# Peptides against a protein of PDB entry 5K2M, part 41

Target 1, 273 residues: chain A of PDB entry 5K2M
Amino acid sequence: MRIGITYTVLRREEMAIKERAGEFGEVVMLHEDDLLFPGNYDLDVVIIRNVSHFKALYTARLFESEGIPTVNSSRLIFEAGDKLFATLRLAGKVPVPEWKAALSEGGALRVPDSLGYPLVSKPVFGSWGRLLAKVNDRDSLEAVLEHRKWMKNPLYGIHYFQEFVEKPGRDIRSYVIGGEFVGAIYRYSNHWITNTARGGKAEPCSDPEVEELSVKAWEAFGEGALAIDIFESEKGLLVNEVNPNMEFKNAARVTGADMAGKLVEYAVEVAKT

## One batch from the design tools (peptide; aimed at target 1 F125 R130 K152 N153)

Design b2_p20_7_s1 (made by RFdiffusion4, then SolubleMPNN; from b2_p20_7, 14 letters changed)
Fold by OpenDDE base, seed 3:
Structure b2_p20_7_s1 (fold): chain B 273 residues (1-273), chain A 20 residues (1-20)
Amino acid sequence: as target 1 above (273 residues)
Amino acid sequence: MIEELQEKFYKEAPELEKLL
């Protein structure tokens, strides 16, 4: 078996994936600078580890066009990597924060009539809490909408909003690969945007309700490897978002779960299908 | 070297994703 691994930066995750993939066959590391299409690649499967959502999406689709399966698939990257498209899948299967989408400023200005204040403005794409805004009032909403008019990417004109969820100074990140729950962590932060990449403490999460909810959230997509972000709210557990380009260094360290091994095992199964 | 690159990557990750 020949396993490709596409990457932008060689992180601990990509090193662990490379090491585990070597147990199943020949490993071909493919930096973004090595990727030209059509390329006549001799690979049985490709593990997509590009940092950019769009580069990951197009890389997956380009390999698929040559008859090479990818983990994750371009379909999964597309649907899970867009916050609105992910919400559309999740909302039919699991509890999610209350949300609204508007396609114009005039539509967006009516969102508080249904969600109230405070609410959260999110771009449909991007990671690490980039361009998240807590909107407490009308003046703040008008300011966010005014700034969006001057952003060059037309996707910033897709207005996605959620209710503001009060969290107990933490959130949950779980991992589901091929429909199997692999592990979960608590991410602690004093800021309303909780992210371990911003210096938050991580602790193991062993909760059967988190495990069940995480598997159900994965079943909304029905394939691949997903990180799942869950809020502890007064209404119970809410699935906030999913990530098809999972970072797992902190989770693997804290839980002891072989997330890299599970990802490679799933990629080997995909190659045999 | 690798850990320093990783710390730098996580610190610069929001900027790197804008460049990519």
Scores: peptide ipSAE 0.014, ipTM 0.492, DockQ to the pose 0.043
OpenDDE base, seeds 1, 2, 4, 5: peptide ipSAE 0.011, 0.014, 0.012, 0.010; ipTM 0.488, 0.507, 0.489, 0.503; seeds 2, 5 fail the geometry check

Design b2_p20_7_s2 (made by RFdiffusion4, then SolubleMPNN; from b2_p20_7, 14 letters changed)
Fold by OpenDDE base, seed 2:
Structure b2_p20_7_s2 (fold): chain B 273 residues (1-273), chain A 20 residues (1-20)
Amino acid sequence: as target 1 above (273 residues)
Amino acid sequence: EIEELQKKFYTEAPRLEKEM
């Protein structure tokens, strides 16, 4: 078994994955600078850990084009890593926040007619709550839309909105790998954007409803390793988004779950199929 | 630019976790 691990930055997660992968076979660490295609990669599977969503996506697709399976697959990265595409998958399986997508400013200006205020404007791509805006009124909506016009990436012209969900000062991040629930944490924050990378306290989440919902959310995609962001709302649990390039160091620390091991085990299974 | 910001955030995030 030869296991590739692609990466941009060697984080605690990548170190843990490397260590666990070494128990199953030869490990080949592949920094982004090492990746040239077409190539002659002698690998049975590649674990994708590139930081950039797009680099991860293209890396996965490039290995797949050479007959090497990836964890996650390019399909999963594509569908789960785009907030709108992820919503399209999730909405058919699990409760999600109410959402609207508009493809023009004129369309976006009509979103409040359906969802009301407050809204959350999200870019379809990006991490760590970047360019999330709470839109409380018309003036704020116009400002967000105006700023988006001047952003160079055409994907900023895809206007994705959710209802604003009032959260109890926390959200839930769960992890499902190969259809198995691995663990979940509460992420505490006094800000409406909850992210552990912003210094939020994490605590174990042991809730059977979270576990069930997390597995169902994973089943909307049907493969791979996903982190799942869940909101506790007045209308119950809502799956906000998923992440096919998950950070798990805090969750692993807090829960004691061997997330790196589970990821490697799944990659080894994928290599054998 | 987004990648540089990501890289910066990933390099700085471990520092922020140590200071808390």
Scores: peptide ipSAE 0.006, ipTM 0.395, DockQ to the pose 0.044
OpenDDE base, seeds 1, 3, 4, 5: peptide ipSAE 0.006, 0.005, 0.006, 0.005; ipTM 0.402, 0.415, 0.407, 0.410; seed 1 fails the geometry check

Design b2_p20_7_s3 (made by RFdiffusion4, then SolubleMPNN; from b2_p20_7, 13 letters changed)
Fold by OpenDDE base, seed 2:
Structure b2_p20_7_s3 (fold): chain B 273 residues (1-273), chain A 20 residues (1-20)
Amino acid sequence: as target 1 above (273 residues)
Amino acid sequence: EIEELAEKFYKEAPELEELL
């Protein structure tokens, strides 16, 4: 078994994955600078750990073009890593926050007619709560839309909105790998954007409803390793988004779950199919 | 440690995904 691991930065996650992969076979670390295609890669599977969503996506697709399966697959990265596309998958399987998509400013200005205020404006791509805006009124909506016009990436012209969900000062991040629930944490924040990367505290989440919902959310995609962000709302649990490029160091630390091992085990299974 | 640098970098350069 030869296991590739692509990476941008050797984080704790990548180190843990490397270590665990070594128990199953030969490990080939592939920094982004090492990637050149077409190539002659003698690998049975590649674990994709590139930081950039798009680099991860293209890296996965490039290896797949060489006949090498990836974890995650380019399909999963594409569908799960886009907030709108992820919502489209999730909405048919699990409760999600109410959402609207608009393809023009004129369309976006009508979103409050359906969802009311406050809204959350999200880019369809990006991590760590970047460019999330709580839109409380018309003036704020107009401001967000105006700013989007001057952003360089045309994907900022895809207007994705959610209802604002009142959270109990925390959210839930769960992890499902190969259809198996691995663990979950509460992420605490006094800000409406909960993110451990922003200095939030984490504690274990042991809730059977979270586990069930997390697995169902994963089943909307049907493959790979996903981090799942869940809101506790007055309506019950809502799946907000999924991440096919998961950070798990905090969750692994807090829960004691062997997330790196589970990821490697799944990659080994994928290699054998 | 590379971890601390990475953490700082992710906190201080949220645009990393766009720059990469």
Scores: peptide ipSAE 0.019, ipTM 0.539, DockQ to the pose 0.046
OpenDDE base, seeds 1, 3, 4, 5: peptide ipSAE 0.013, 0.018, 0.018, 0.015; ipTM 0.513, 0.533, 0.541, 0.541; seeds 1, 4 fail the geometry check

Design b2_p20_7_s4 (made by RFdiffusion4, then SolubleMPNN; from b2_p20_7, 13 letters changed)
Fold by OpenDDE base, seed 4:
Structure b2_p20_7_s4 (fold): chain B 273 residues (1-273), chain A 20 residues (1-20)
Amino acid sequence: as target 1 above (273 residues)
Amino acid sequence: SMEELQQKFYEEAPRLEELL
């Protein structure tokens, strides 16, 4: 078994994945600077750990073009890593926050007519709560829309909104790999953005409802390794988003779950299929 | 090594988003 691991930065996750992968076979670390396509890669599977969503997506697709399966697949990265596309999958299987998408400023200005205020404006791509905005009123909406016009990436012109969900000072991040629930954490923050990558505290979450919902959320995609972000709301549990390039250092530390091992085991299974 | 530098930077950074 020859396992590739693509990466941008050697994080704790990549170190753990490398270590665990070494127990299953030969490990080939592939920094982004090492990647050139088409190439003659002798690998049975590649674990995609590029920091950038787009680099991860293209890297996965490029390896797949060489006949090498990836974890996650380019399909999964594409569908899960885009907040709108992920919502489209999730909404058919699990409760999600109410959402609207608009393809023009004029359309976006009508979103409050349906969802009301406050809204959450999200780019369809991005991580760590980057460019999330709580939009409390019309003036704030107009400001967000105006700023989007000056952003160079045309994807910022895809206007994705959710209802603002009141959370109990925390959210839940769960992990499902190959359809198996691996673990979950609470992420605490006094800010409405609770992401631990921005300095939040993590604690273990042991809730059967979270486990069931997490598996159902994973089933909306039907493959791969996903981190699943769940809100505790007055309406019950809501699946906010999924991450096909999951960070798990906090979750592994807090839960003691062998998330790196589970990811590698799944990659080995994918290699054998 | 570059990997060691990346790891040090990751560990010293208060937020992962600052690595972007």
Scores: peptide ipSAE 0.016, ipTM 0.549, DockQ to the pose 0.043
OpenDDE base, seeds 1, 2, 3, 5: peptide ipSAE 0.013, 0.014, 0.015, 0.014; ipTM 0.498, 0.518, 0.549, 0.531; seed 1 fails the geometry check

Design b2_p20_8 (made by RFdiffusion4)
Pose (drawn by RFdiffusion4):
Structure b2_p20_8 (pose): chain A 273 residues (1-273), chain P 20 residues (1-20)
Amino acid sequence: as target 1 above (273 residues)
Amino acid sequence: ADEEIIEEELESDEEFGPPP
């Protein structure tokens, strides 16, 4: 059993994964510098841990082209990692915040007629709560659209919006791996953006409703290891997003759950074809 | 140093998107 781990830097998550994988077989640490294709790699499975979402997608696709299964797969990395594609997959399967998509500035200006104010603008590929905007009126919408327009990345031209959900000073992050619920936390903040990457704080979450909803959200994709974001609202729990390159250091510390071990166990199972 | 590298990767994603 040879287990590859692709990484950018060795965060706590990558170190814990390396350790757990060592109990099952030879660990081959693959920095981005070690990635060259086409190439001969002798691996039964690769755990994708690249910090760049896009580099993780392409390395997963490249290893798949060498006949080497990846966790997570290139398909899941793309579908789950893009807010719009993921919302299309979650819709009708679990409750989600109301959302709209537009392909131009003019189309985006009509979004408030459907969603109302306040509304949330976010990039389709983003993480860590970056470039999220709470838009309370037309002037703010025009400001966000004007800035998005002048940004170089054509992906900023895909305009994705959600109604603003009044959360109770926190949101929920849960983890489902291979269909098994492995844990959840609350992420608190005085700010409406609650990511731990922006200073949000982790506490244990033992709400049985989140466990079931989290499995249903995972079932919309039917594979892999997913970190799932959930909002509490006046209309019950809403699934906001799913994440295919999960961070969990604060979550594992707070809940005591072995998220790195469970990811590895799942990887060994996919390594057996 | 690691945190700087992580930040640069995030900013690169935001500016360029998928690599060629």

Design b2_p20_8_s1 (made by RFdiffusion4, then SolubleMPNN; from b2_p20_8, 8 letters changed)
Fold by OpenDDE base, seed 3:
Structure b2_p20_8_s1 (fold): chain B 273 residues (1-273), chain A 20 residues (1-20)
Amino acid sequence: as target 1 above (273 residues)
Amino acid sequence: DDKEIIEKELEEEELYGPPE
């Protein structure tokens, strides 16, 4: 078994994945600077750990074009890594926050007619709560839309909105790999944007409802390794988003779950299919 | 470490395109 691991930065996650992969076969570390296509790669499977969503997507598709399966697949990265595409999958299987999408400023200005205020403006791509805006009124909506017109990436012209969900000072991050629930944590924050990278504490989440909902959310995509963000709302649990390029160092530490091992085991099974 | 990762992702995701 020859296992490739693509990466941008060698994080704790990549070190753990490398170590566990070594138990199953030969490990080939592939920094982004090492990747040229078409190439002559002698690999049975590639674990994709590029930081950038788009670099991860294209890297996966390029290996697949040479007959090498990837974890995650380019299909999964494409559908799960875009907030709108992910919502389209999730909405058919699990409860999600109310949402609207508009393709123009004129359309976006009509979103409050259905969602009301407050609402949340999100880009369809990006991580760590970047460019999230709580929109409380018409003036704030107009300001957000005005700023979007001057952003460089055309994808900022895709207007994705959610209802604002009141959270109990925390959210839930769960992990499902190959259809198996691996673990979950609470992420605490005093800010409406909860992210452990911005500070706060993480605690284990042991809730059967979270486990069941997480597996159902994964089933909306039907493959791969996903981190799942869940809100505790007055309406019950809501699946906010999924991440096909998951960070798990804090979750692994807090829960004791062997997330790196589970990821490698899944990659080995994919290689054998 | 976390800061460097965030900065790297920002630089790589900010693809240049025309304003709307």
Scores: peptide ipSAE 0.017, ipTM 0.577, DockQ to the pose 0.319
OpenDDE base, seeds 1, 2, 4, 5: peptide ipSAE 0.015, 0.017, 0.016, 0.017; ipTM 0.542, 0.544, 0.545, 0.562

Design b2_p20_8_s2 (made by RFdiffusion4, then SolubleMPNN; from b2_p20_8, 6 letters changed)
Fold by OpenDDE base, seed 2:
Structure b2_p20_8_s2 (fold): chain B 273 residues (1-273), chain A 20 residues (1-20)
Amino acid sequence: as target 1 above (273 residues)
Amino acid sequence: MDEEIIEEELRREEEYGPPA
């Protein structure tokens, strides 16, 4: 078994994955600078840990073109890493925040007619709450739309909105790998954007409803390793988004779950199929 | 040292986006 691991930066997660992968076979670390295609890679599977969504997506697709399976697959990265496409998958299986998509400013200006205010504007791509806007009124909506016009990436012209969900000062991040629930944490924040990177506390989440919902959310995609962001709302649990490029250092620390090991085990299974 | 640098770089990427 030869296991590739692609990476941008050797984070704690990549180090843990490397260590655990070593128990299953030969490990080949592949920095982004080492990746040239077409290539002659002698690998049974590649674990994709590139930080950039697009780099991860293209890296996965490039290895797949060489006949090497990836974890996550390019399909999963594509579908799960786009907030709108992820919503399309999720909405058919699990409760999600109410959402609207518009393909023009004129369309976007009509979103409040259905969602009301406040709403949340999200880019379809991007991590760590970047360019999330709580839109409380028409003036704020117009401002967000105006700013989007001047953004260089044409994907900013895809207007994705959600209802604003009032959260109890926390959200839930769960992890499902290969269809198995691995663990979940509460992420505490006084800000409406919950992010552990902002110094938020994390604690274990042991809730059977979270486990069930997390597995169902994963089943909307049907493969790979996903972090799942869940909101506790007045309407119950809502799956906000999924992340096919999961950070898990905090969750692993807090829960004691061997997320790196589970990821490697799944990659080894994928290699054998 | 390397972990701290990595965390700071990641934090910067999180806060400011990837370097242009």
Scores: peptide ipSAE 0.015, ipTM 0.547, DockQ to the pose 0.146
OpenDDE base, seeds 1, 3, 4, 5: peptide ipSAE 0.008, 0.009, 0.014, 0.008; ipTM 0.548, 0.561, 0.558, 0.552; seeds 1, 4 fail the geometry check

Design b2_p20_8_s3 (made by RFdiffusion4, then SolubleMPNN; from b2_p20_8, 7 letters changed)
Fold by OpenDDE base, seed 3:
Structure b2_p20_8_s3 (fold): chain B 273 residues (1-273), chain A 20 residues (1-20)
Amino acid sequence: as target 1 above (273 residues)
Amino acid sequence: EDEEIIEKELEEEELYGPPE
C-alpha cells in the first residue's frame, strides 16, 4: 500500500495522519510545490490536506484523472465545501436553518420579506467565519450588498442568507468518517461567530441526538470524511454547515478519539474498492 | 501557526477568481 498525503502546511493533523498511515504502508508526503500534472504517481490513494478549498478540489480531481482515488473525493469537496451546495444536500435529509439564495442585488433586497430580520449574510466559500455579517435592518443589508459589488471574486455575487440562530454561547462540531460517528465537541464563545481558532474553549459532547443527526448529515453526501457544524436552537438541533477539509487537533485532544487513524483506515478501504 | 494558515487561505481565496 502506497499512501499519498497532500498538504500546504505540516500541522498536527498532517503529522498524525502521516504517523498512522505508516502503519498501513509506504507514506509519500506531497507538498503543494511537489505537485505537477500530468505526472507519474505510483500511489494507491491520496489523502487531501491542502488548506485552500479550491487547491484541495483541483488536486483531488487531478489525481482522480490519473486513476488514483482521493479522500476526500473531488465530488465531495465540491459539494460539501460550498455552503449553498452543502445546504441543498443537507436540506433534503436533516433540519437546517432557514435560508434564501439570490442571484442579484434586486433579489437579495427581497430576502427579508421571507426570512425577516435579523439574518446572516454568508459567502458560499471561505473558512473561519470570514465575511459573515449579522444583518439587523435594511440599511445594513444595503451596505453588505454595496460592498459585495466591489469584491474581486465573482462568487461574491452569489447571495446566500440564513436566519440568525440564537445559540447558547456555544456550537457543536462533530466528525463522521466513512459513515461512522467518531466524536463531537462543544465550542464555546461569547461572540455570535463561534470558532476555537479564535480563542474559544472546547469540551466533549456526548449526546445521542448529536450522533444520530451527524450520521444523517453525512448520509446526505454518502462518502468521505466530514466535520459537521450543528447549532442548538429553540427549534432543536440544526445542521449549519459541513467541512470536507476538517481540522481535528482540538477535537482529538478533547475527546481522545483517534481521528487520524479513522481517516487513514477509511483511505485504505477506499484504495481497495 | 493558526494565524499563518488563515492568512494563506484568505490570500488564495482572494486570488482564485477573475475580478468582476
Scores: peptide ipSAE 0.013, ipTM 0.540, DockQ to the pose 0.364
OpenDDE base, seeds 1, 2, 4, 5: peptide ipSAE 0.008, 0.010, 0.009, 0.009; ipTM 0.525, 0.528, 0.513, 0.539; seed 2 fails the geometry check

Design b2_p20_8_s4 (made by RFdiffusion4, then SolubleMPNN; from b2_p20_8, 7 letters changed)
Fold by OpenDDE base, seed 2:
Parts: structure tokens; C-alpha cells; sequence
Structure b2_p20_8_s4 (fold): chain B 273 residues (1-273), chain A 20 residues (1-20)
């Protein structure tokens, strides 16, 4: 078994994946600078750990073009890594926050007619709460839309909105790999954007409803390794988004779950398929 | 703002942004 691991930065997660992969076979670390296509890669599977969503997506697709399966697959990265596309998958399987998409400013200005205020404006790509805006009123909506017009990436012209979900000062991040629930944590934050880097704490989440919902959310995609962000709302649990390029160091630390091992085990299974 | 600048800024934030 020859296992490739692509990466941008050698983080704790990549080190853990490398270590665990070594138990199953030969490990080939592939920094982004090492990647050239078409190539002759003697690999049975590649674990994709590029930081950039797009670099991860294209890297996966390029290896697949060489007949090498990837974890995650380019299909999964594409579908799960775009917030709108992920919502389209999730909405058919699990409860999600109410959402609207608009393809023009004129369309976006009508979103409050359906969802009311407050809204959350999200870019369809990006991580760590980047460019998330709580839109409380018409003036704020107009401001967000005006700013988006001057952003050069055409994807900023895709207007994705959610209802604002009141959270109990925390959210849930769960992990499902190969259809198996691996673990979950509560992430505490006093900010409406929950991020552990903002001085929040993480603690284990052992809720059977979270486990069931997480597996169902994963089933909306049907493959790979996903981190799943879940809100506790007045309506019950809502799946907010998924991440096909998960960070798990905090979750692994807090839960004791072998996230890296589970990922490698799944990659080995994929290699054998 | 130039598209390249946005891409570079996004990459920088992806690399050095707060951990999830």
C-alpha cells in the first residue's frame, strides 16, 4: 500500500495522518510544490490535505485523472466545500437553516421578503467565518451587496443567505468518516460566529441525536470524511454546513477520538475498492 | 481590488486564519 498525502502546511493533523498512514504502508508526503501533472505517481490512494478549497479540489481531480482515488474525492470536495451546493445536498436529508440564493443584486434585495431579518450573508466559499455578515436591516443588506459588487472574484456575485439562528453560546462540530460517526464537540463562543480561536473552549458532545443527524448529513454526500457544523436552535438541531477539508486537532484532543487513524483506515479501504 | 490580490489575501487567511 502506497499512500500519498498532499498538503500546503504540515499541521498537527497532517503529522497525525502521516504517522497513522505509516502503519498501513509506505507514505509519500506531497507538498503543493511537489505536485506536477500529468505525472507518474505510484500511489494507491491520496489523502487530500491542501488548505485551499480550490487547490484541494483540483489536486483531487488531477490524481483521479491519473487513476488514483482520493480522500476526499473531487466530487465530495466540490459538493461539500461550496456552502450553497452543500446546502442543496443537505436540505434533502436533514434539517437546515432556512436559506435563499440570488444571482443578482435585484434578486438579493428580495430575500428579506421571504426570510425576513436578521439574515446571514455568506460567500459560497471560504472558511473561519470569513465574509460572514449578520444583516439586520435594509441598509446593511445594501451595504453588503455594494461591497460584493467591487469584489473581483465572480463567486462573490452568488448571493447566499441564511436565516439568523440564535445559538446557545455554542455550536456543535461532529466528524463522520466513511459513514461512521467518529466524534463531536461543543464549541463555545460569545460571538454569533463560533470559532475556537476566538478564545472559546471545546468540550465533548455525547448526544445520540447529534450522532444520528451527523450520519444522515454525511449520507447526503455518501462518501468521504466530513466535519459537520450543527446548530442548536429553537427548531431543534440544524445542519449549517459541512467541511471536506476538516481540521480536527481540537476535536481529537477533547474527545480522544482517533480522527487521523479513522481517516487513514478509510483511505486504505478506498484504495482497495 | 485586483483579483490576484483577493486570491492572495484569501490564501493568506486560509493559511494563517484562526483554526476551526
Amino acid sequence: as target 1 above (273 residues)
Amino acid sequence: MDEKIIEEELEREELYGPPE
Scores: peptide ipSAE 0.017, ipTM 0.521, DockQ to the pose 0.094
OpenDDE base, seeds 1, 3, 4, 5: peptide ipSAE 0.009, 0.018, 0.016, 0.019; ipTM 0.538, 0.552, 0.514, 0.557; seeds 1, 3, 4, 5 fail the geometry check

## One batch from the design tools (peptide; aimed at target 1 S127 M246)

Design b2_p21_1_s1 (made by RFdiffusion4, then SolubleMPNN; its pose is not in this set)
Fold by OpenDDE base, seed 2:
Structure b2_p21_1_s1 (fold): chain B 273 residues (1-273), chain A 21 residues (1-21)
Amino acid sequence: as target 1 above (273 residues)
Amino acid sequence: SLPELPDEQELDPELVALAEK
């Protein structure tokens, strides 16, 4: 068994994955600078840990083109790593926040007619709560839309909105790998964006409803390793988004779950199929 | 006591900049 691990930066996660992968076979660390395609990679599977969503996506697809399976697959990275595409998968399987997509400013200006205020503007791509805006009124909506016109990436012209979900000062992050629930945490924050290290605390989440919902959310995609962000709303649990390139250091520490081991075990299973 | 979330690399401007590339 030869296990590739692609990476941009050696984080604690990549170090843990490397260590655990070493128990199953030979480990080949592949920095982004080492990646040239087409190549002659002698690998049975590649674990994708590139920081950039797009680099991860293209790296996965490039290995797949050489007949090497990846964890996650390019399909999963594509569908789960785009907030709108992820919502399209999730909405048919699990409760999600109410959402609207618009393809023009004129369309976006009509979103409040259905979602009301406050609403959340999200870019379809990006991590760590970047460019999330709570839009409380028309003036704020117009400002967000105006700013989007000047953004270089055309994907910022895809207007994705959710209802604003009132959260109990926390959210849930769960992890499902190969269809198995691995663990979950509460992430505490005084800010409406909980996914920020700004003085937050984490606690283990042991809730059967979270476990069930997390597995169902994973089943909407049907493969790979996902972090799942869940909101505790007045309407019950809502799956906000998923991440096909998750950080898990905090979750592993808090829960004691072997996230890296589970990821490697799944990669080894994928290599055998 | 709730374990503090360590300064997540999630807010590292360098990591953010890498994720945008």
Scores: peptide ipSAE 0.083, ipTM 0.680, DockQ to the pose 0.377
OpenDDE base, seeds 1, 3, 4, 5: peptide ipSAE 0.013, 0.015, 0.037, 0.014; ipTM 0.483, 0.521, 0.646, 0.496

Design b2_p21_1_s3 (made by RFdiffusion4, then SolubleMPNN; its pose is not in this set)
Fold by OpenDDE base, seed 4:
Structure b2_p21_1_s3 (fold): chain B 273 residues (1-273), chain A 21 residues (1-21)
Amino acid sequence: as target 1 above (273 residues)
Amino acid sequence: ALPELPDEKELDPELLKLAES
């Protein structure tokens, strides 16, 4: 078994994946600077750990074009790594926050007619709550839309909005790998953005409802390794988003779950199919 | 006009440091 691991930065997650992968076979670390295609890579599977969503997506597709399966697959990265595409999958299977999408400023200005205020503006791609905006009023909406016009990436012109969900000072991040629930954490923050990458505290979450909902959310995609962000709301649990390029250092530390091992085990299974 | 090409996702250097810690 030859396991590739693509990466941008050697984080704690990549170090753990490398270490665990070494127990299952030969490990080939592939920095982004090492990636050239076509490359005739001698690998049975590639674990995709590129930080950039698009670099991860294209890397996965490029390996797949050479007949090498990836974890996650380019299909999963594409569908889960875009907040709007992920919402389209999730909304048919699990409760999600109310959402609207608009393809123009004129369309976006009508979103409050359906969602009301406050609402959350999200880019369809992003990490660590980057470019999330709580939009409390019309003036704030106009400002967000104006700023989007000056952003270089045309994807910033895809206007994705959610209702603002009041949370109990925390959210939940769960992990499902190959359809198996691996673990979950609470992420605490006094800010409406609770992401632990911004200095939030993490605690173990042991809730059967979270486990069930997490598996159902994964089933909306039907493959791979996903981190699932869940809100505790007045109307119950809501699946906010999924991440096909998950960080898990805090979850692994807090829960004691072998997230890296489970990811490698799944990659080895994918290599054998 | 050339089609508008998507720019790469820029990483926040401070957030990147936090991700490495």
Scores: peptide ipSAE 0.016, ipTM 0.537, DockQ to the pose 0.050
OpenDDE base, seeds 1, 2, 3, 5: peptide ipSAE 0.008, 0.017, 0.008, 0.010; ipTM 0.471, 0.543, 0.481, 0.506; seed 2 fails the geometry check

Design b2_p21_1_s4 (made by RFdiffusion4, then SolubleMPNN; its pose is not in this set)
Fold by OpenDDE base, seed 5:
Structure b2_p21_1_s4 (fold): chain B 273 residues (1-273), chain A 21 residues (1-21)
Amino acid sequence: as target 1 above (273 residues)
Amino acid sequence: SLPELPPEEELDPELLELYYS
């Protein structure tokens, strides 16, 4: 078994994945500078750990074009890494926050007619709560839309909105790999944006409802390794988003779950299929 | 208030830039 690991920066996650992969076979670390296609890669599977969403997507697709499966697949990275496409998958299987998408400023200005205020404006791509805006009124909506006109990436012209969900000072991040629930954490924050990367305290989450919902959310995609963000709302648990490029350092530390081992085991299974 | 940024050391600005590159 020859296991490739693509990476941009050697983080704790990549080090853990490398170590665990070494127990199953030969490990080939592939920095982004090592990647050139078409190439003659002698690999049974590649674990994708590129930091960039788009670089991860293209790297996965390039290996797949050479007959080498990837974890995650380019399909999963594409569908799960886009908040709107992920919502489309999730909405048919699990409760999600109410949402609207508009393809123009004129359309976006009508979103409050359906969702009311306050709203949350999100880019369809991105992480760590970047460019999230709580929109409390018409003036704020107009300001967000005006700023989007000056953003260079055309994807910022895709206007994705959610209802604002009142949370109990925390949210939940769970992990499902190959359809198996691996673990979950609470992320505490005094801000409406809860992210452990922004200094939020993490604690273990042991809730059977979270486990069941997380597996159902994963089943909406049907493959791979996903981190799942869940809100505790007045309406019950809501699946907010999924992440196909999971950061698990804090979750592994807090829960003691073998995230890296489970990821490698799944990659080995994919290689044998 | 924005959640107190973790100590500047934990949000590698370089990682943030790399995500969008």
Scores: peptide ipSAE 0.037, ipTM 0.624, DockQ to the pose 0.301
OpenDDE base, seeds 1, 2, 3, 4: peptide ipSAE 0.009, 0.031, 0.033, 0.034; ipTM 0.531, 0.639, 0.590, 0.604

